# Designs tried in a protein design run: peptides against a protein of PDB entry 6IDX. Part 227

Target 1, 380 residues: chain A of PDB entry 6IDX
Amino acid sequence: KELAKLSADVTFATEFINMDGIIVLTRLVESGTKLLSHYSEMLAFTLTAFLELMDHGIVSWDMVSITFIKQIAGYVSQPMVDVSILQRSLAILESMVLNSQSLYQKIAEEITVGQLISHLQVSNQEIQTYAIALINALFLKAPEDKRQDMANAFAQKHLRSIILNHVIRGNRPIKTEMAHQLYVLQVLTFNLLEERMMTKMDPNDQAQRDIIFELRRIAFDAESDPSNAPGSGTEKRKAMYTKDYKMLGFTNHINPAMDFTQTPPGMLALDNMLYLAKVHQDTYIRIVLENSSREDKHECPFGRSAIELTKMLCEILQVGELPNEGRNDYHPMFFTHDRAFEELFGICIQLLNKTWKEMRATAEDFNKVMQVVREQITRA

## One batch from the design tools (peptide; made by RFdiffusion4, then SolubleMPNN)

Design b2_p22_6_s4 (from b2_p22_6, 15 letters changed)
Fold by OpenDDE base, seed 3:
Structure b2_p22_6_s4 (fold): chain B 380 residues (1-380), chain A 22 residues (1-22)
Amino acid sequence: as target 1 above (380 residues)
Amino acid sequence: DEREKALEGLRKRHIKQRRKSL
């Protein structure tokens, strides 16, 4: 106990490390010998002292043995471990992952997100906080190929739903540190949108053009039998599509693909429009048709509005920015749905359309409407 | 780089909060 307290002092830590004291602590953990009286208490103080000593940065984290890593991972994976040992073991694994890419690789082989999920299903908020902190560390240190797998593991309805039900909707106040870990997890999850936000549409890609055509079909042909395959478009059909793309509110009504060449928001705006059109079809059709039937210059350009709103949401949510150590602001809404960004877009595009009508806006008022909508979103 | 700075900020926060809870 006194060793664990003194290990926070850099002078004591330096002297103790020079005496090979840290090697003695690691060997105590590696031995796994439960033969000592008060083993659990002794082990908890040993793990505290080890962690405080290592945090001085005097010794490289890469000095730890594979046996030590397996013992610490074992304390996280075993169901009947003392809470004090579990908490310190989670904190050690987090520190290992954050400080060493080589330790990240070894730990990612020894532990699963499924094992960490079990530590979220408890009444102890401190254990939940350290479990989310370790998930966040693994997410931050994952290579690009594995970030998508971790994203898929987060998008596994299980982790999100457990955080929502056991952390956010828990019968207890969320502490500042849990709020920070939820913020970090949210930022890391939104950073997966960065690829799509920075992907330019290729105007020559037929598959991408077919998505824009599907937006037109859903808006204007929803009652027409899909059996009319778009055969060789006569000049009359090309002129019809140009009118439809103007009614959809694209800036380039001749070639709407050009509106998605700007990054940000690139293809992410098209993903949001397609999600709205497929998942909230009635809302999409209503918004498009209400504005497409207007000849009074008060039409809200859906296509332009959806692109600029997607860009605005990326700016508000700081998509592509790294998590800030000072922030604790997380949005509970982002834990309510697997496609929370697209659902937020669907709410905000309705708010934009309403605000446009209330302001009696024209195309000249576009930037003023967007400013009012930004203020409404940031105050909600 | 910005990533190293962000990671260092997170590590410093972790150490500071752990000292309050452990």
Scores: peptide ipSAE 0.390, ipTM 0.923, DockQ to the pose 0.788
Fold by OpenDDE base, seed 5:
Structure b2_p22_6_s4 (fold): chain B 380 residues (1-380), chain A 22 residues (1-22)
Amino acid sequence: as target 1 above (380 residues)
Amino acid sequence: DEREKALEGLRKRHIKQRRKSL
């Protein structure tokens, strides 16, 4: 207890470290020896002292043994651990992950997101905060290949749903620290979009071209009686598609693939369009057909609008930016759906289409409409 | 490195949070 208090002082910490004091504390944890009547209290103070000593940055986190990591991970995985030990163990694991890539690798083998999810289903907001903090640390330190797996684990309806139901919709006010951890988690989740945002469409990739063709098919062929597909020659089909791509509001009516060669938003815009067309088909068809039937120059170009809106959403959400230690602003909406970005896009494209109509906009007003829509989105 | 700076900010916040809650 006294050691834990004194360990916050840098002068004491320096002297205690010089006496191999941290090594003694680590060995106490590694031994797992429950010989003392006050073992839990002693262990809680030992873990506090260890954390306070290590946080001075005098000793490398890489000095910890695999046995120590396994013991700490064991305290997080055991259902009947004292809350004080659990809290400190989560904090130690977070610090290990944040400070060392080698420790991240070892910890990622010993703990699962599923184990951390169990600590979100509790009434203790401090435990919930430390559990999310550890998830965030793991996510931040994950290699790119594993970030998508962690994202898929996060997109696992379970973690999102638990955060939504037990943290955000909980009967308790969200503390500033929990708000920060939710912000960090949100930033890290949006950073998964960066790859697609920076992926250029290959105009020669037939599979990507088939997606654009599918957008055309959903908009224009879904209501057409299959009997009236005129067996007209390949050239008439190309001319028909050019007209259809104009009606879809692509900038390049001849080769819409060229509209997706700009990064940002690259392929992410096409992903959003395809999601809208498949998941919200009626909304998609309505937006396209309402504008494709206009002859008054007040048509809202869907394809161009979807691309620029995707770019704008990436800018508003700061896609690719690292989490800031000072920020606590999170959007509860992003915890409501598995495909929250695409759903936000679907809401915002309807808002854009509405705003375009209300402004009686033409193609010359495009940037002005986008500015108004930006202000509407950022104030909501 | 921007990543190292962000990590350092997060570490500093973690220390501050822990000192308040433990």
Scores: peptide ipSAE 0.403, ipTM 0.926, DockQ to the pose 0.869; fails the geometry check
Fold by OpenDDE base, seed 1:
Structure b2_p22_6_s4 (fold): chain B 380 residues (1-380), chain A 22 residues (1-22)
Amino acid sequence: as target 1 above (380 residues)
Amino acid sequence: DEREKALEGLRKRHIKQRRKSL
């Protein structure tokens, strides 16, 4: 206990480390010796002292043995561990992951996100906070090839649902540190959209052009079986599609693929449009047909609006930015759905369409409408 | 590196928080 308290002092820490004192603490953990009458209390103070000593940055985290890592991971993965030991073990693992890529690799082999889910289903907010902090550390330190797997693990309805039900909708106020960890998790999740946001459409890619054609089909041919599209001559068909792409509100109504060559938002805008068209088909058709039937110059160009809205949402949500240590602002909505960005887009595109009508906007007012919509989104 | 600066900010915050909660 006194050692744990004194370990917070840098002068004491320096002297104690110079006497190989940290090695003694690591060996106590490595031994796993449960023979002491106050083992749990002693271990909790040992882990506190170790963490306080290491937090001075005097000693590299790479000094720890694989046996030590396995013992700490064992305290997190084993059922019925003392809460005090569990809390400190989560904090140590988080620190290891954040400070060393070598330790990240070892810990990522010993612990799964699935094992950390059990620590979210508890009434202790500190345990929940350290569990999310460790998930965030693992996500942040993951190699690029593994970041998508971590994303998929978060997009798994289970982890999201547990955070929503046991953390956000818990019977307790969210503390500032939990809010920060939820913010970090949100930022790391949105950064997976960066690839799609920076992906240019290839106008020559047939599969990508078929998505734009599917948007047209859903809007205008929703009752027509795609098998019964009469083989009307290629020229009449091409001229018909140019009209339909104009009614869809693309800037380049001759070749809508060109509207998706700008990054940001690149292909992410097309993903949002396709999601809206497939998941919220009635809303999509209503927005498109309502604006396509107008001859009064007050038509809201859906395609252009969807692209610029996707770009705006990326700017508001800071897609591609790293988590900031000063921020605690998380959006509970992003835990309500697995496709929360696309659902937000679906809400915001309806808001944009409403705002356009209320303003009696024309194509000249486009930027003014987008400014009003930005203010509405940022105040919600 | 902006990434290493962000990581260092997070590390410092988490150290400060642990000193309050542990």
Scores: peptide ipSAE 0.392, ipTM 0.923, DockQ to the pose 0.833
Fold by OpenDDE base, seed 2:
Structure b2_p22_6_s4 (fold): chain B 380 residues (1-380), chain A 22 residues (1-22)
Amino acid sequence: as target 1 above (380 residues)
Amino acid sequence: DEREKALEGLRKRHIKQRRKSL
């Protein structure tokens, strides 16, 4: 206990490290010897002292033995470990992952997300916080190829639902540190959208064009009886499509694919439109048809609005930015749905369409409407 | 590196919080 308290002092830490004190502490953990009276309390103080000493950055985390890593991982994986040992073990693993890529690799082999999920189902918010902190550390240190797999493992309805039900909807106030860890997890989750946000549409890719055709089909052909004979020549069809793309509110009525060549938001805007059209079809059709039937110049250009809204949401959510150590602001809604960004887009596009109507906006007012919508989104 | 700077900020915050909770 006294050692753990003194280990927070840099002068004491320097002297103790020079006396091989860390090596003695690591050997106590590595030995696994339960033969000592008050073993759990002694071990908890040993782990505290070890962590405080290592947090001075005097000794490299790479000095840690594989036996030590396995003991610490063992304390996280065992079902009947003292809460004090578990908390310190999670904190040590987080520090190992954050400080060493070589330790990250070893820890990622020894610990599963499933084991960490079990520590989120407890009533102890400190344990939950250290479990999410370790998840976030693993996510931050994951290679780019493994980030999507980790994201898919985190997008497993299970982790999200457990965080929602046991942390966010828990019977206890969320502490500032838990709010920070939830913020970090949210930022890391939004950074998965960066690839799509920076992906330009290939105007020659037929599969990407077929998505734009599907948007047109859902808006205009889903209500039209299939009895309109396919016999109008290819040029009349192209002219009809140009009219349809104008009614959809694309900037480029001839080739809407060109509207998605700008990055940001690139293909992410098209993904949002397609999600809206498939999952919220009635809302999509209503927004498109209400504006396509207007001859009064008060038409809200859906396609342009959806692109600029997607870009705005990426800016508000700081998509592609790294998590900031000062921030604690997280959005509970991002834990409610697997496709929470697309759901947010669906809410915000309705807000935009409403605001456009209320303002009696024209195409010249587009930027003013977008600014009002930005203020509405950022105040909610 | 912006990533290294962000990681260092996070590490420093987490150290400071651990000293309050451990």
Scores: peptide ipSAE 0.392, ipTM 0.923, DockQ to the pose 0.818

Design b2_p22_7_s1 (from b2_p22_7, 12 letters changed)
Fold by OpenDDE base, seed 2:
Structure b2_p22_7_s1 (fold): chain B 380 residues (1-380), chain A 22 residues (1-22)
Amino acid sequence: as target 1 above (380 residues)
Amino acid sequence: SRMQQSIEDARKLLIERRKKAE
């Protein structure tokens, strides 16, 4: 206890490190010897002293042995561990992950996100914060190839549901530290959308063109009697499609694929449109048909609106930005659904359509409508 | 890099969080 307190002093820490004191502390952990009276208390103070000494940055984190890492990982993985040991063990692992890529690799092999999820189900918000912070540290240090896998693990309904039910909807106020970790997790999750946001549509890719055709089909052919024989010549079909793409509100009525060549939002806008059309088909059809039946120049161009809204949402959510230490703003809705971005898009496109109608907007008012919608979204 | 800054911010916040818990 006294050593742990003294270890916060840089002068003491320097002298203690010069006397190989930190090596003695690491060996105490490595030994795993539970034979000592007050082992848990002694271990908790040992881990505190170790952390305080390491926080001075005098000793490299790479000095720790694999045995030490395994002992610390063991304390986090054990079902019955003293809370004081668990907290310090989580902090040590987070420190190791953040300070060393080599230690990250070793820890990522020893600890799963699933093991850390168990520490989110506790009533102690500090333990929950350390668990999420360690998850976030693992995410930040993950190689790009593994980030998608981690993200898929976060997309696992289980982690989101536990965060939602045990952290966000907990019977306690969320502290600033926890709010920050939730923000970090949200930002890191949204960064997965960056790839799609920066992917240009290839107008020559048939599979991508088929998605646009599917949007048309869902809007117009679902109600059309199948008896409209395929036999109208290829030119009449092309002319029909051009009319349909105009009614869908694409800027390029001849080749709607060209509307998705701009990045951002690239293919992410098409993903949102397709999700809306498939998952919220009634809403999609209603929005399209309400605007396609209007001959009064007050039609809301759905295709253009969907693209610009997707771009706006990416800007509001800062897709592709990294976490900032000064921010604690997180959206609980992003923990409620697997496709929360697309669901947000579906809500916001309805808001846009409503706002367009209320403003009696024309195509010339498009930017004004988008500004009003932006203000509405950012205040919500 | 922006990533390095986020890692340094996380390190700083970890130290601050520990100091509040002790």
Scores: peptide ipSAE 0.447, ipTM 0.929, DockQ to the pose 0.808
Fold by OpenDDE base, seed 4:
Structure b2_p22_7_s1 (fold): chain B 380 residues (1-380), chain A 22 residues (1-22)
Amino acid sequence: as target 1 above (380 residues)
Amino acid sequence: SRMQQSIEDARKLLIERRKKAE
């Protein structure tokens, strides 16, 4: 207990480390010897002292043995561990993951996200916070392939559900620390969109062009009587498509693919449009046809709006940015839907379309509408 | 639904415009 308290002092820590004191603490953990009276209390103070000593940054986290890691991971994985030991063990693992890529690899082999999710099903918000913090650390330090797997896994759906039910919908106020960890988890998850956000459309890629054709088809061909014989000349078809792309509100009416060559938002905007068109088809068709049927110069250009809105959402959600320690704002929708970004886009594009109508906007007012929509989204 | 009616009305308008442009 005294050691744990004194370990917060840098002078004491330096002297203690110089005396190989930290090695002694690690060996105490490694031994796993439960023979002492009050072992749990002693261990809790040992782990506290270890954390406080390591927080001074004097000793590299890479000094820890694999046996030490296994013992700490064991305290997290075993159900009958004292809460005080569990809390400190979660914090140690978090620090290990954050400070060392080599330790991340070892820890990722010893613990699963599923085991950490079990610590979210408790009434102790501190344990929940440390468990999410460790999940976030693992997610942050995971290689890109593993991050994508973590996001797509059934474990992520389960994690979101557990967080929603046991943290967000809990009968207790969310503390600042928990709110921060929820924010971090949101940011790390949305950062998986960065690749698509930075992917330029290839105007020569037929598969990508076929998606734009599909957007046109869903909007305009749903009632086209199959009686239009295949013999209408290729030129009339091209002219018709140009008109359809204008009605869709693309900036480049001749080649809409060019609108997706700007990064950000690149292909992510097309993904959002396609999601809206397939999952919320009625909403998509309504937005497109209501605006395409206007001749009063108050048409909201869907294609341009969708691209700029996607870009705006990426900025608001900090896609491609590291989590900021000063922030604790999160969107509850992130925990309620598997495709939260695309659903948010679907809500915001409706808001944009409504705001455009309410403002009686023209194409010249586009930037002003976007500014108003940004303010509405950021205040919601 | 009001939305479905709006879609149908918009489709009719679009079809009429296409016919006038032919």
Scores: peptide ipSAE 0.033, ipTM 0.597, DockQ to the pose 0.007
Fold by OpenDDE base, seed 5:
Structure b2_p22_7_s1 (fold): chain B 380 residues (1-380), chain A 22 residues (1-22)
Amino acid sequence: as target 1 above (380 residues)
Amino acid sequence: SRMQQSIEDARKLLIERRKKAE
């Protein structure tokens, strides 16, 4: 206990490190000798002193052995660990992950997000904070090729549900530190949309064009009696599709694929539209048909609106930006659903369509409607 | 890099969080 307190002093730390004191502390952890009286208390103070010493930045984190890492990881993976040891072990792992790419690699092999989930199910908000902070550290340090795997682990209904039920909907007020970690996790999760946001549609890719055709089919062929298929002429069919794409509100009625070549939002807009059309089919059909049947120039162009709304949501949610210090603005809604971005899009496109009607907007009012919708979304 | 800054921010916040818990 005295050593832990003294270790906060830089002069003491320097002298203690010069005497190989930090190596002695690491060896105490590595030995794993549970037979000592007051082992848990001694270990908790040892880990505190180790952290305080390392916080001075005098010693590289790369000095720690694989045995030390395994012991610390062991304390985090054990179900009946002392809370004081668990907290310090989580802090050490977070420190190791943040300070060393080599240590990150070793830790990522030994600890799964699934093991950290158990520490979110506790009533102790400090433990929850350290667990989420470690998940966030692992996510930040993950190489780009592994970020999707981390995302998939986060996309596991289980982690989101646990965060929602045990952290966000917990009986305790969310502290600033936890709110920041939830913000970080949200930002890192949305950064996975960056690839799709920056992916241009290839107008020559038939598979991508078939998605646009599927949007047309869902909107117009689901209610149309198949009997009125006009004659098989390729030109008449193209002219028919051009009319349908106009009714869908695409800017390029001849080749709607061109509307998705702009990045942002690129293919992410098409993903949102397809999700709406498949998952919320009745809502999609209603929005499209209500606007397609209007002859009064007050039609809301769905295709254009969907693209610009997707872009706006990317801007509001800062898709492709990294988390910043001092931010703590998280949205609980993003923890409620696996496809939270697409669900948000589905809510916001309905809001846009409503706002368009209320304003009696025309195509000339498009930017004004988008501004009003932006204000509505940012206040919610 | 922006990534490096986010990592440095996370390090700083970890130290601050620990100091508040003691």
Scores: peptide ipSAE 0.449, ipTM 0.929, DockQ to the pose 0.768
Fold by OpenDDE base, seed 1:
Structure b2_p22_7_s1 (fold): chain B 380 residues (1-380), chain A 22 residues (1-22)
Amino acid sequence: as target 1 above (380 residues)
Amino acid sequence: SRMQQSIEDARKLLIERRKKAE
């Protein structure tokens, strides 16, 4: 207890570390000797002292043994561990993961996100915070392949549902620390979109062109009687498609694929458009047809707008950026929807279309509309 | 709403810009 208190002092910490005191603490944990009276209390203070000492950055985290890691992981994975030990163990694991890739590898073998989920289903917000923090640390340090698996596990309705029900909708106000961890989780999850955001469309890829054609089909052929199979020659078909792509609001209405060669947002914009067209078909068709029927130069170019909006959302949501310390702004929608980014896009594209109409914008006003929409999204 | 006011303000600016361009 006294050691734990004194370990917060850098002078004491330096002297204690110089005396190999931290090694003694690690050995106490490694021994796992439950035979001592007040073992749990002693262990809790030992772990506190260890954390406080390590937080001074004097000793490398790589000094810890595999036995130590296994003991700490054991305190997190075992049921009915003392809350005080659990909290400190989560914090130690987080710090180990963040500070050492070698320790990350060892920890990732000993614990699963599934085990950490159990610590979210508690009333103790501190335990919840440290559990999310450890999940975030594991996510941050995971190699790309494992990161996608973790993302899929997050996409699993279960973890989001648990966070939503036990953390966000909990009977307690969310503390700043928890809000930060939720923000971090959001940023790390949206960073999975970076690949698609940085993927250029290949204008020669027929499969990608077929997606653009599908957008046209959904907008214009859904109401077309199947009897008008366009038996019209290849040239008339190309001319028809050029008109349709102009009505869809692509900048390059001859070859819309060229609009997706710019990164960001690359293919992510096309993914959003396709999602809108398939999942919110009525909204998509309405937006396209309302603007395609206009001859007053006040048409909102859907294709261009969707691309620039996707880019804007990536900027607002910090796609491809590391989470910043001190930020705690998260979107609740992230936890309520499986495809939160695409759903946010669907809301924001409607907002954009509305704002365009309200401003009586023309193509020359495009950047100004986007600025207004940005302000609207960031103030919401 | 603040949003509506922002739109109205932006609309005024657009109108003013168009008038200067004529």
Scores: peptide ipSAE 0.007, ipTM 0.348, DockQ to the pose 0.011

